# Peptides against a protein of PDB entry 3OAK: the designs that were tried, part 55

Target 1, 145 residues: chain A of PDB entry 3OAK
Amino acid sequence: DDLEQYLDEKILRLKDEMNIAAQLDIDTLNKRIETGDTSLIAMQKVKLLPKVVSVLSKANLADTILDNNLLQSVRIWLEPLPDGSLPSFEIQKSLFAALNDLPVKTEHLKESGLGRVVIFYTKSKRVEAQLARLAEKLIAEWTRP

## One batch from the design tools (peptide; made by RFdiffusion4, then SolubleMPNN)

Design b1_p16_8_s4 (from b1_p16_8, 7 letters changed)
Fold by OpenDDE base, seed 1:
Structure b1_p16_8_s4 (fold): chain B 145 residues (1-145), chain A 16 residues (1-16)
Amino acid sequence: as target 1 above (145 residues)
Amino acid sequence: SAFVEELKEERAKLLA
């Protein structure tokens, strides 16, 4: 219906915005590595984070979020950056909190690739302990029979 | 699910 179409379009727009933000940050950091210009700072994801959190926290958007594979963009945001660093602690914390409240199913993990990235967070020594524990909780839930 | 088993295997490899 009209509402469903509106919500689909809303989520798809956010998905595009997230993907663009991620790519811009990657481009910035690649240029920083290539040129040595330490004034180049990747901030596009951080700037968009409040909007992402707002959308992910809405229970009435859960089905739309999952159906449109927004989790693929979440996965992209969680991946290591070109300089080997991880996204900011705030990004990690916000996204993991949101994931904890979503009814994620196996099919969503397949189409997003999110499971493999979250597994990385369960073991990485560069991840804060509280987030590693949350990552472990998610993986345990997602791998239940 | 074959995919779930794949995730379990990847998890096991990383934690080993």
Scores: peptide ipSAE 0.176, ipTM 0.777, DockQ to the pose 0.936
Fold by OpenDDE base, seed 2:
Structure b1_p16_8_s4 (fold): chain B 145 residues (1-145), chain A 16 residues (1-16)
Amino acid sequence: as target 1 above (145 residues)
Amino acid sequence: SAFVEELKEERAKLLA
């Protein structure tokens, strides 16, 4: 119906914006590495984060979010960057909080690859303890019999 | 689920 189509388009646009932001940050960091210009700061994801959080927090969008594989873009945002660093603490915290309230199922984990990335966060020494614990909580919930 | 078991195995390996 009209509402469903509108919501699908909204989520797909956000998905595209997220992917673009991720790529721009990667490009910035690659250039930083190549040139040594430490003034180059990757901020595209941070700039878009409020919009992402707003969408992910809306219960009425849950089905649309999951059906359109927005979690793939969430996974991309959580992946390590070219210099080996992780996304900002704020991005990690916001995304994990949002994931905690979504009815994520096995099929969504399969098509997004999110599970494997979150597992990484449960053990990485570069992750704050509070976020590692939240990652552990998510994995425990997603792998329940 | 075979996929769930796969995730469990990956988790176990990483935490070991």
Scores: peptide ipSAE 0.171, ipTM 0.773, DockQ to the pose 0.913
Fold by OpenDDE base, seed 3:
Structure b1_p16_8_s4 (fold): chain B 145 residues (1-145), chain A 16 residues (1-16)
Amino acid sequence: as target 1 above (145 residues)
Amino acid sequence: SAFVEELKEERAKLLA
């Protein structure tokens, strides 16, 4: 099926781009720590965020997103950075909103590790209250009997 | 993915 192949390739390309953006931001912050150059700002994920949100919001891409484990890259984007900080508020907000509309199942949580990271957000004092509540909502939904 | 595993290893301690 040509359409299915096209969609798979689209998601896999985005997955690669997301992973690259995450690594570039890590590299930037590691260099910032090493050199003390406070002008070094990690912006690669923020630059790519609109594209990520656009893809995650498409209902017709849900199966492709989940089947290709794009949630692993979402997990990576949510993880703490080398300096101990969290990704930007906008990234957190956008990704949690997108996750709320995806039909995430246990198998997807296991293969992505996303559940563990979202649990972190439910407990962290560094997270905005509104996002902590949304994280809690997601965990409750994903662990529903 | 070796790349993904590398990122996970680098950040795992921050999540614990």
Scores: peptide ipSAE 0.044, ipTM 0.721, DockQ to the pose 0.061
Fold by OpenDDE base, seed 4:
Structure b1_p16_8_s4 (fold): chain B 145 residues (1-145), chain A 16 residues (1-16)
Amino acid sequence: as target 1 above (145 residues)
Amino acid sequence: SAFVEELKEERAKLLA
């Protein structure tokens, strides 16, 4: 199917872009730590966020998103950074909102590792209360009988 | 599911 192939390629390209953005931000922060240059700011994920949100919000892309393991890249974006900080509040908020509307199944959690990261957000003292509550909601839904 | 049980266990550890 031509449309299916097109959508797969679209999502895989986004997945690659997300992974690159994450790595570039990691590199920036590692350099910041190494050099002490506080002018170095990790901005790649923030710059790409609008595109990510746009894609994740499309109901007609849900199957393609899940089938291509885009959630692995979502997981990567949510992981702590080299300086110990978390991704920006906006990234957290946007991704959790998107996850709330996706029909995530056990198999998707398994292949992405997303579950463990979201559990972290349920208990982290560095996370805003509203997002911790949303993380808890997701974990409860994903682990229900 | 063994995986689901694993997630439950990890969650329980953090809540304990």
Scores: peptide ipSAE 0.171, ipTM 0.772, DockQ to the pose 0.882

## One batch from the design tools (peptide; made by RFdiffusion4, then SolubleMPNN)

Design b1_p17_1_s1 (from b1_p17_1, 6 letters changed)
Fold by OpenDDE base, seed 2:
Structure b1_p17_1_s1 (fold): chain B 145 residues (1-145), chain A 17 residues (1-17)
Amino acid sequence: as target 1 above (145 residues)
Amino acid sequence: DEEEEEELLQKILEAVD
């Protein structure tokens, strides 16, 4: 119906914005590595984060979020960056918190690749202990009998 | 079904490098 279509378009637009932000940050960091210019800072994801969190927190958008595979873009945002670093502490914390309230199923983990990335956060020595615990909580919820 | 879904999840979670 009209509402469903509107919500689909809303989520798909955000998905595109997230992907663009991720790529721009990657480009910035690649240029930083290439030129050695340490003044180049990747900020596109951080700038968009409030909007992402706002959308992920809306209960009425849960089905639309999952149906349109927005979690793929969430996964992309969580992946390691070209310089080997991880997304900012705030990005990790905010996304893990938001994911905790979504009715994520196995099919969504598969189509987004999110499960694999979150497992990484439970095992990586580069991840802050607090955030590793949040990742572990997600895995526990998703694997609950 | 539920069992197949759980098995698939386990496979996904174990496929980490």
Scores: peptide ipSAE 0.034, ipTM 0.656, DockQ to the pose 0.081
Fold by OpenDDE base, seed 1:
Structure b1_p17_1_s1 (fold): chain B 145 residues (1-145), chain A 17 residues (1-17)
Amino acid sequence: as target 1 above (145 residues)
Amino acid sequence: DEEEEEELLQKILEAVD
């Protein structure tokens, strides 16, 4: 119906915005590596984060989020950056918190690749202990009987 | 099938690079 179509379009627009933000940050950091210009700072994801969190937190959007594979863009945001660094503490914390309230199923983990990335966060020495615990909580929830 | 879903999840969790 009209509402369903509206919600689909809303989520797909956000998905595009997230993907663009991720690519712009990648481009910035690649240029930073290439030129040595340390004044180049990747901030596109951070700027968009409040909007992402707002959408992910809305219960009435859960089905639309999952059906349109927005979790693929979430996975992209969590991947290591070209310089080997991880996304900011705030991005990690906010996304892990938001994911905890979504009814994520195996099929969503498969189509998004999110499962592999979150497992990485449970094992990495570069991840803050607090955030590693949040990642572990997600894995426990997704693998519960 | 819940068993099939669990097996798939296990494969996903083990297929970490």
Scores: peptide ipSAE 0.032, ipTM 0.642, DockQ to the pose 0.081
Fold by OpenDDE base, seed 3:
Structure b1_p17_1_s1 (fold): chain B 145 residues (1-145), chain A 17 residues (1-17)
Amino acid sequence: as target 1 above (145 residues)
Amino acid sequence: DEEEEEELLQKILEAVD
């Protein structure tokens, strides 16, 4: 099917873009730590965030998103950064909101590792209370009978 | 792979308060 192929390619391209953005930000922060140059700011994920949110919010892309394990890239974006800090408030908020509307199943959580990362956000005292509640909501949805 | 996933998990767990 031409449409299915188109959608797969679209999601896979985004997945690649997300992974590249994450790595570039990691590289920037590692360089910042190494050189002490505080003018180095990791912004690749933030720049790509609107596109990510747009894709995640489209109901017609849900199956393609899940089938291609885009959630693995979402997990990567939520992981702690080299300096131990977390991704920006905006990234956390936007991703948690988008995840809330996806029909995520156990198999998707396992293959992406997303479940473990979101659990982290429910436990960390460094996470804003508002975002911790969003993480808790996701865990509740994913673990309900 | 499995080894990579384990390393990532360890990274996350170490950041938990």
Scores: peptide ipSAE 0.027, ipTM 0.594, DockQ to the pose 0.053
Fold by OpenDDE base, seed 5:
Structure b1_p17_1_s1 (fold): chain B 145 residues (1-145), chain A 17 residues (1-17)
Amino acid sequence: as target 1 above (145 residues)
Amino acid sequence: DEEEEEELLQKILEAVD
């Protein structure tokens, strides 16, 4: 199926772009730590965020998103940074909101590791209360009977 | 299998880093 192949390639490309953005930000922050240059700012994920949100919001891409484990890249974007800090407020908020509209199943949580990370956000003292509540909502939806 | 899925979810929820 030409359409299926096209959509798979689209999602896989985005997945790769997300992973690259995450790594570039990690590299920037590591360099910031090493050099003490506070002018170094990690911005690659922020720059790509609108595209990520756009894709995650498309109902016709849901199956392709889940089948290609794009949630693994979402998990990566939510992980703590080299200095122990969390990704930006906007990244957290946008991703949590987008995840609410996806038919995420247990198998997707397992293969992506997303479940474990979102649970972290429900428990961490470093997370803003507003975002912790969003994480809690996701967990509640994923664990509902 | 819904039961299996629930068990897997429980394992995920128990395994917090």
Scores: peptide ipSAE 0.033, ipTM 0.645, DockQ to the pose 0.080

Design b1_p17_1_s2 (from b1_p17_1, 9 letters changed)
Fold by OpenDDE base, seed 3:
Structure b1_p17_1_s2 (fold): chain B 145 residues (1-145), chain A 17 residues (1-17)
Amino acid sequence: as target 1 above (145 residues)
Amino acid sequence: EKEEEEALLKAIEEAVD
């Protein structure tokens, strides 16, 4: 129906915006590495984060989020950056919190690759303990018998 | 579902080890 179509379009637009933000940040950091210009700061994901969190928190969008594989973009946002660093603490925290409220199923984890990335966060020594615990909680929930 | 979830976890763990 009209509402369903509207919601699909909304999520797909956000998905595109997220992917663009991620790529722009990657480009910025690559340029920073190449030029040595430390004034170059990747801020696109951070700027978009409030909108992402807002959408992920809406119960009425859960099915649309999952059906359109928005979790793939979430996975992309959680991946290490060109300099080997991880996304900001705020991005990690916000996304892990938002993921906790979504009815994520095995099929969604497979098609998005999100499960693999979250496991990384449970094992990485570079991840803050608080965030590692959140990642562990997600894995436990997703693999709950 | 439990069976599938366990398989997924194993696959994920092996992929990042």
Scores: peptide ipSAE 0.029, ipTM 0.638, DockQ to the pose 0.086
Fold by OpenDDE base, seed 2:
Structure b1_p17_1_s2 (fold): chain B 145 residues (1-145), chain A 17 residues (1-17)
Amino acid sequence: as target 1 above (145 residues)
Amino acid sequence: EKEEEEALLKAIEEAVD
């Protein structure tokens, strides 16, 4: 219906914005590595983060979020960067918190790849202990009987 | 469904490292 179409378009636009932000940050960091210019800072994801969190937190968007595989873009935002570093502490914390209330099912984890990335955060020695615990909480929720 | 989820996580864990 009209509402469903509107919501789909909203989520798909955000998905595109997220993917663009991720790529721009990757480009910035690659250039930083290439040139040695330490003044280059990746800021696109951080700038968009409030909007992402706002959308993920809305219960009325849950079905649309999951149906349009927005979690794939969330996964992309959580992946390691070209220099091997992880996304900012704030991005990790905010996304893990937002994911906690979504009714994520196994099929969504598979089609987005999010499951693999979150497991990484539970095991990586590069991840802050606080964030590893948040990742563990998500895994526990997703495997609840 | 829990069995499927557990299998998924096991597969993920084995693939991550």
Scores: peptide ipSAE 0.028, ipTM 0.638, DockQ to the pose 0.101
Fold by OpenDDE base, seed 5:
Structure b1_p17_1_s2 (fold): chain B 145 residues (1-145), chain A 17 residues (1-17)
Amino acid sequence: as target 1 above (145 residues)
Amino acid sequence: EKEEEEALLKAIEEAVD
């Protein structure tokens, strides 16, 4: 129906915005590496983060979020960056918190690749202990019988 | 270190598949 179509378009637009933000940050970091200009800071994801969190926190958008595989873009945001670093502490914390309230199923983890990345966070020595615990909690919830 | 992260991610992806 009209509302469903509107919500689908809203989520798909957000996916595009998230993917663009991720690529722009990658471009910034690559340029930083190439030029040595330490004043170059990747901030596109951070700037968009409040909007992402707002959308992920809305219960009425849960089905639309999952059906349109927005979690694929969440996965992209959580992947390691060109300089070998992980996304900012704030991005990790906010996304893990938001994911905790979504009715994520195995099929969503598979089609997005999110499960693999979150498992990575439980094992990476670069991850802060607090965030590793959040990742472990998600894995435990998603693997419940 | 970046290579290590990528290798770990790859290994996890292969194991979970």
Scores: peptide ipSAE 0.027, ipTM 0.635, DockQ to the pose 0.101
Fold by OpenDDE base, seed 4:
Structure b1_p17_1_s2 (fold): chain B 145 residues (1-145), chain A 17 residues (1-17)
Amino acid sequence: as target 1 above (145 residues)
Amino acid sequence: EKEEEEALLKAIEEAVD
């Protein structure tokens, strides 16, 4: 199917872009730690965030998103950074909001590792209360009987 | 499937510090 192929390619390209953005930010922060240059700011994920949100919000892409394990890249974006800090408030909020509308199943949580990371956000005292509650809602939805 | 979900939840809870 031409449409399915097109959608797969679109999602896989985004997945690659997300992974690259994450790595570039990690590289920036590692350099910041090594050099002490506080002018080094990791901005690649933030720059790409609007595109990520746009794609995640498309109902017609839900199956393609899940089938291609885009959630792995979402998980990567949510992971703590080399300095122990978390991604920006905006990234957390946007991703949690987007995840809430996806029909995520156990198999997707396993293959992406997303479940572990989201639970982290429910337990960490470094996470804003508002975002911790969003994470809790996701966990409740994913683990409901 | 429910059992698998419960196992996943347990595994996640144990793996998170």
Scores: peptide ipSAE 0.029, ipTM 0.637, DockQ to the pose 0.101

Design b1_p17_1_s3 (from b1_p17_1, 7 letters changed)
Fold by OpenDDE base, seed 3:
Structure b1_p17_1_s3 (fold): chain B 145 residues (1-145), chain A 17 residues (1-17)
Amino acid sequence: as target 1 above (145 residues)
Amino acid sequence: DEEEEEELLRRILEAVD
C-alpha cells in the first residue's frame, strides 16, 4: 500500500546515504594515510548518525528496516577503518543501543553479516568495556532460546 | 526448523569477519 511504499523509500534512501557516508569517510582516511595530512577528519558518519538513530528507534519502521537489509549498512558502519581504528565511541554506542530494540532474527544476521561484526566487538581489546557489554547483550538476546 | 535455525545462528555468531 501507499504507506508501505513510503516507508520502503525512506529506508532505502537512508541505506544509500549510510553507504555513501561510510565510503566518504574511508576515502578521507585513505587520503590521510597517503598524504600524512592529519587535519583530514572523517566526519560523514557522525554527521548522519542522528538521522540513523532516529530511524532505527521507530517501532513502525522495524519491519521496513529489516526487510530492506538496513542492517548491512549498520554492519558497514561498525567495520574497522582503513587505518585500523574503530568507528567513534558515539557511533558504536548509538548503534548498539538502537539494535537492542529491533526484533533481529537469524535471517537478518545472515543477510547483513551483523552477527560476526558484533561478536568482534565482544572480543576486541580495542573496544571500551561498556561498549563490549552492549555487544554482549545483543549476542545474548540473539541467542536466547 | 528450530534446530536448523539455531545451528545457523551458531555458525554466524562464531565466525568473525
Scores: peptide ipSAE 0.031, ipTM 0.626, DockQ to the pose 0.084
Fold by OpenDDE base, seed 4:
Structure b1_p17_1_s3 (fold): chain B 145 residues (1-145), chain A 17 residues (1-17)
Amino acid sequence: as target 1 above (145 residues)
Amino acid sequence: DEEEEEELLRRILEAVD
């Protein structure tokens, strides 16, 4: 199927871009910690966020997103940073919102590790209350029979 | 089955570091 192949390639490219962005930000922050250079700012995820949100919001890409485990990259983007901080408020908010419209199943949570990370956001004292509620909403949706 | 899926989900959600 030509369309299926095209969509797979598109999502896999985005997945790669997301992983690279995450790693670059990690590298930047590690260097910031090591050197004390406060001018080093991690911006790669923020720069890519609009594209990620755009893709995640497209209903016709849902199956491709889930089949290619793009949620693993979403999980990576939500993980704590080297300095222990969490990704920006905007990243959290945008990703949680986008996840609400995806037909995420248990198998996707398992293969991506997303479930564990999102539950973390429901429990962490470092998370803004508004975002904790969004995380709770996701958990509620995923635990529905 | 459904029960196994629910159990798996439970385990995933409870596995918080």
Scores: peptide ipSAE 0.027, ipTM 0.628, DockQ to the pose 0.082
Fold by OpenDDE base, seed 5:
Structure b1_p17_1_s3 (fold): chain B 145 residues (1-145), chain A 17 residues (1-17)
Amino acid sequence: as target 1 above (145 residues)
Amino acid sequence: DEEEEEELLRRILEAVD
């Protein structure tokens, strides 16, 4: 119906915005590496984060989020950056919190690749202990019989 | 079905990109 179509378009637009933000940050960091200009700061994901969190927190959008594979963009946002660093503490914390309240199923993990990335966060020495625990909580929930 | 799903999840969670 009209509402369903509207919600689909809303999520797909956000998905596109997230992907663009990720790429712009990658481009910024690559340029920083190439030029040595430490004043270059990747800010696009951080700027968009409040909107992402707002959408992910809406219970009425859960089905639309999952059906349109928005989790693929969430995965992209969690991937290591060109310099080997991880996304900001706030991005990790906010996304893990949002994922905790989402009815994620195995099929969504498969089509998004999110499961593999979250496992990385449980094992990586580069991840803050607090966030590693949040990642572990997600894995425990997703693997619950 | 549940067992199959668990196996799929295991495979998904073992490899890291």
Scores: peptide ipSAE 0.028, ipTM 0.627, DockQ to the pose 0.084
Fold by OpenDDE base, seed 1:
Structure b1_p17_1_s3 (fold): chain B 145 residues (1-145), chain A 17 residues (1-17)
Amino acid sequence: as target 1 above (145 residues)
Amino acid sequence: DEEEEEELLRRILEAVD
């Protein structure tokens, strides 16, 4: 129906925006490495983060989010960057919090690759203890019998 | 099948990039 179509289009637009933001940040950091210009700062994901969090927090969008594989873009945002660093503390914290309230199932983990990335956050020495605990909480919920 | 689903989840969570 009209509402369903509207919601699908909304999520798909956000997915595109997220993917573009991720690529722009990658390009910025690759150029930083190549040129040594330390004034180059990757800020596109951080700028878009409030919009992402707003969408992920809406209960009426949960099915649309999962059906359109928005979690693939969430996974991309959580991956290590070209310089070996991780996304900002705020990005990690906000996304883990938002994921905690979504009814994520095995099929969603498979099609997005999110499970592999979140398990990384439970093991990495580069992750803040607080965020590692959030990642562990997600794993526990997803593996519930 | 619940067993198949559980095995799939295990593989996803333990897989290395």
Scores: peptide ipSAE 0.032, ipTM 0.618, DockQ to the pose 0.083

Design b1_p17_1_s4 (from b1_p17_1, 6 letters changed)
Fold by OpenDDE base, seed 5:
Structure b1_p17_1_s4 (fold): chain B 145 residues (1-145), chain A 17 residues (1-17)
Amino acid sequence: as target 1 above (145 residues)
Amino acid sequence: DEEEEEELLRKILESKD
């Protein structure tokens, strides 16, 4: 119906925006590495984060989020950056919190690759202990019988 | 390390199938 189509388009637009933000940040950091200009800061994901969190927190969008594989873009946002660093503390914290409230199923983990990335956060020594615990909580929820 | 992560992911997915 019209509402379903509208919601699909909304999520797909956000998905594109997230992917673009991720790529722009990658480009910025690559340029920083190439030029040595330490004033170059990747800010696109941070700027878009409030919108992402807002959408992920809407219960009426859960099915649309999962059906359109928005979690693939969430996975992309959680991946390490070209300089080996991780996304900002706030990005990690906000996304883990949002994921906790979504009815994520194994099929979504598989098609998005999110499961593998969250497992990484439970094991990496580069991750803050507080955030590692949040990642562990997600894994525990997803593995619950 | 990555192999261990893959193993864990496999277990997660299989447990829900």
Scores: peptide ipSAE 0.076, ipTM 0.683, DockQ to the pose 0.539
Fold by OpenDDE base, seed 2:
Parts: structure tokens; sequence; C-alpha cells
Structure b1_p17_1_s4 (fold): chain B 145 residues (1-145), chain A 17 residues (1-17)
């Protein structure tokens, strides 16, 4: 119906914005590495984060979020950066918190690749202990019989 | 270890099928 179509378009627009933000940050960090210009700071994801969290936290958008594979963009935001570092503490914490309230199913994990990334956060020694515990909680919920 | 992570995920996903 009309509402469903509107919500689909809303989520797809956000998905594009997230992907663009991720790529712009990657470009910034690659240039920082190439030039040595330490004044180059990747901030596009941070700027968009409040909007992402707002959308992920709305119960009425859950089905639309999952049906349009927005979790693929969430996965992209969680991946390691060109310099080997991880996204900011705030991005990790906010996304893990938001994911706890979504009815994520196996099919969504498969089509988004999110499961692989979250498992990485449970194992990596580069991850803060607090965030590793949040990742563990997600894995526990997703593996619950 | 990436291989270990992939194996763990595989087990998780297959158990849900």
Amino acid sequence: as target 1 above (145 residues)
Amino acid sequence: DEEEEEELLRKILESKD
C-alpha cells in the first residue's frame, strides 16, 4: 500500500546515505595515509549516526528495515577502516544497542553479512571489553533455540 | 582468526536452518 511504499523509500534513502558516508570516510582515511596530512578526519558516519539510531529504534520500521537489508549498511559501518582501526566507540556502542531491539532472523544475517562482523567483535583484541560483551549478547540472542 | 570466525558463523547459521 501507499504507506508501505513510503516507508520502503525512506529506508532505501537512508541505506544510500549510509553507504555514501562510509565511502567518504574511507576516501578521507586513504588520503590521510597517502599524504600524511593528519588534519584529515573522517566524520561522515559520525554526522549521520543520530539519524541512523533514530530509524533503527522505531518499532514501526522494523519490518521495513529488515526487508530492505538495511543491516548490510550497518555491517559496512562496523567493518575495519583502511588504517586497520575500528569505527569510533560511539558508533559501535550505538549500533550494538540498536540491534538488540530488532527481531533479526537467520535470513537477515545471511543476506547482510552482519553475523560475521559481530563475531569479529567478540574475538578481536582491538575491541574494548565493554563492546565485546555487547557483541556477545547479540550472538547469544541470535543463537538461542 | 578470520577462519575461526567464519566457522563459528557457519555453525550458527546452519543450526537455524
Scores: peptide ipSAE 0.070, ipTM 0.678, DockQ to the pose 0.457
Fold by OpenDDE base, seed 1:
Structure b1_p17_1_s4 (fold): chain B 145 residues (1-145), chain A 17 residues (1-17)
Amino acid sequence: as target 1 above (145 residues)
Amino acid sequence: DEEEEEELLRKILESKD
């Protein structure tokens, strides 16, 4: 129906924006490594984060989010950057919080690769303890019988 | 470590079967 089409388009647009933001940050950090220009700062994901959080927090968008595999873009945002660093503390915290309220199922984990990345956050020594605990909580929920 | 991640992922998937 018309509403379904509208919501699909909304989520697909956000998915595209997220993917672009991630790639731009990767490009920035690759150039930083190549040139040694420490003034180059990756900020595209951080700038888009409020919009992402707003969408992920809408209960009426849950089905649309999951059906359109927006979690693939969430996974991409959580991956390590070219310099080996992780996304900002705020990105990690906000995404883990948002994921906690989504009815994520096995099929969504498979098609997005999100489960594997979140497992990484439970084990990495580079992750802040409080964020590792949030990742552990997600794993516990996803493995619930 | 990679094997451990795969094992945990397997548990996630199997728990929902």
Scores: peptide ipSAE 0.088, ipTM 0.691, DockQ to the pose 0.655; fails the geometry check
Fold by OpenDDE base, seed 4:
Structure b1_p17_1_s4 (fold): chain B 145 residues (1-145), chain A 17 residues (1-17)
Amino acid sequence: as target 1 above (145 residues)
Amino acid sequence: DEEEEEELLRKILESKD
């Protein structure tokens, strides 16, 4: 119906924006590495983060979020950057918090790859202990009966 | 069912390529 279509389009637009932001940050950091220009700072994801968190926090958008595989873009945002670093502490913390309240099912983990990425955060020595615990909480929730 | 979903999740979580 009209509402469903509207919500789908909204989420798909955000998904596209997230993917673009991620790629722009990757491009920025790759250029930083290649040129040595330390003034190049990847800020696109950070700029978009409040909007992402806002959308992920809307209970009435949960089905639309999951149906349109927005979690794939969340996964992308959580992936390591070209220099091997992880997304900012704030991005990790905000996304883990938002994910905790979504009714994520196995099928969503499969189609997004989010499960494996979050497991990475439980094991990586580069992840802050506080955030590793949040990742563990997600894994525990997703594996609960 | 829940059992099938759990098994699928297990497979997903164990596939760490």
Scores: peptide ipSAE 0.067, ipTM 0.670, DockQ to the pose 0.080

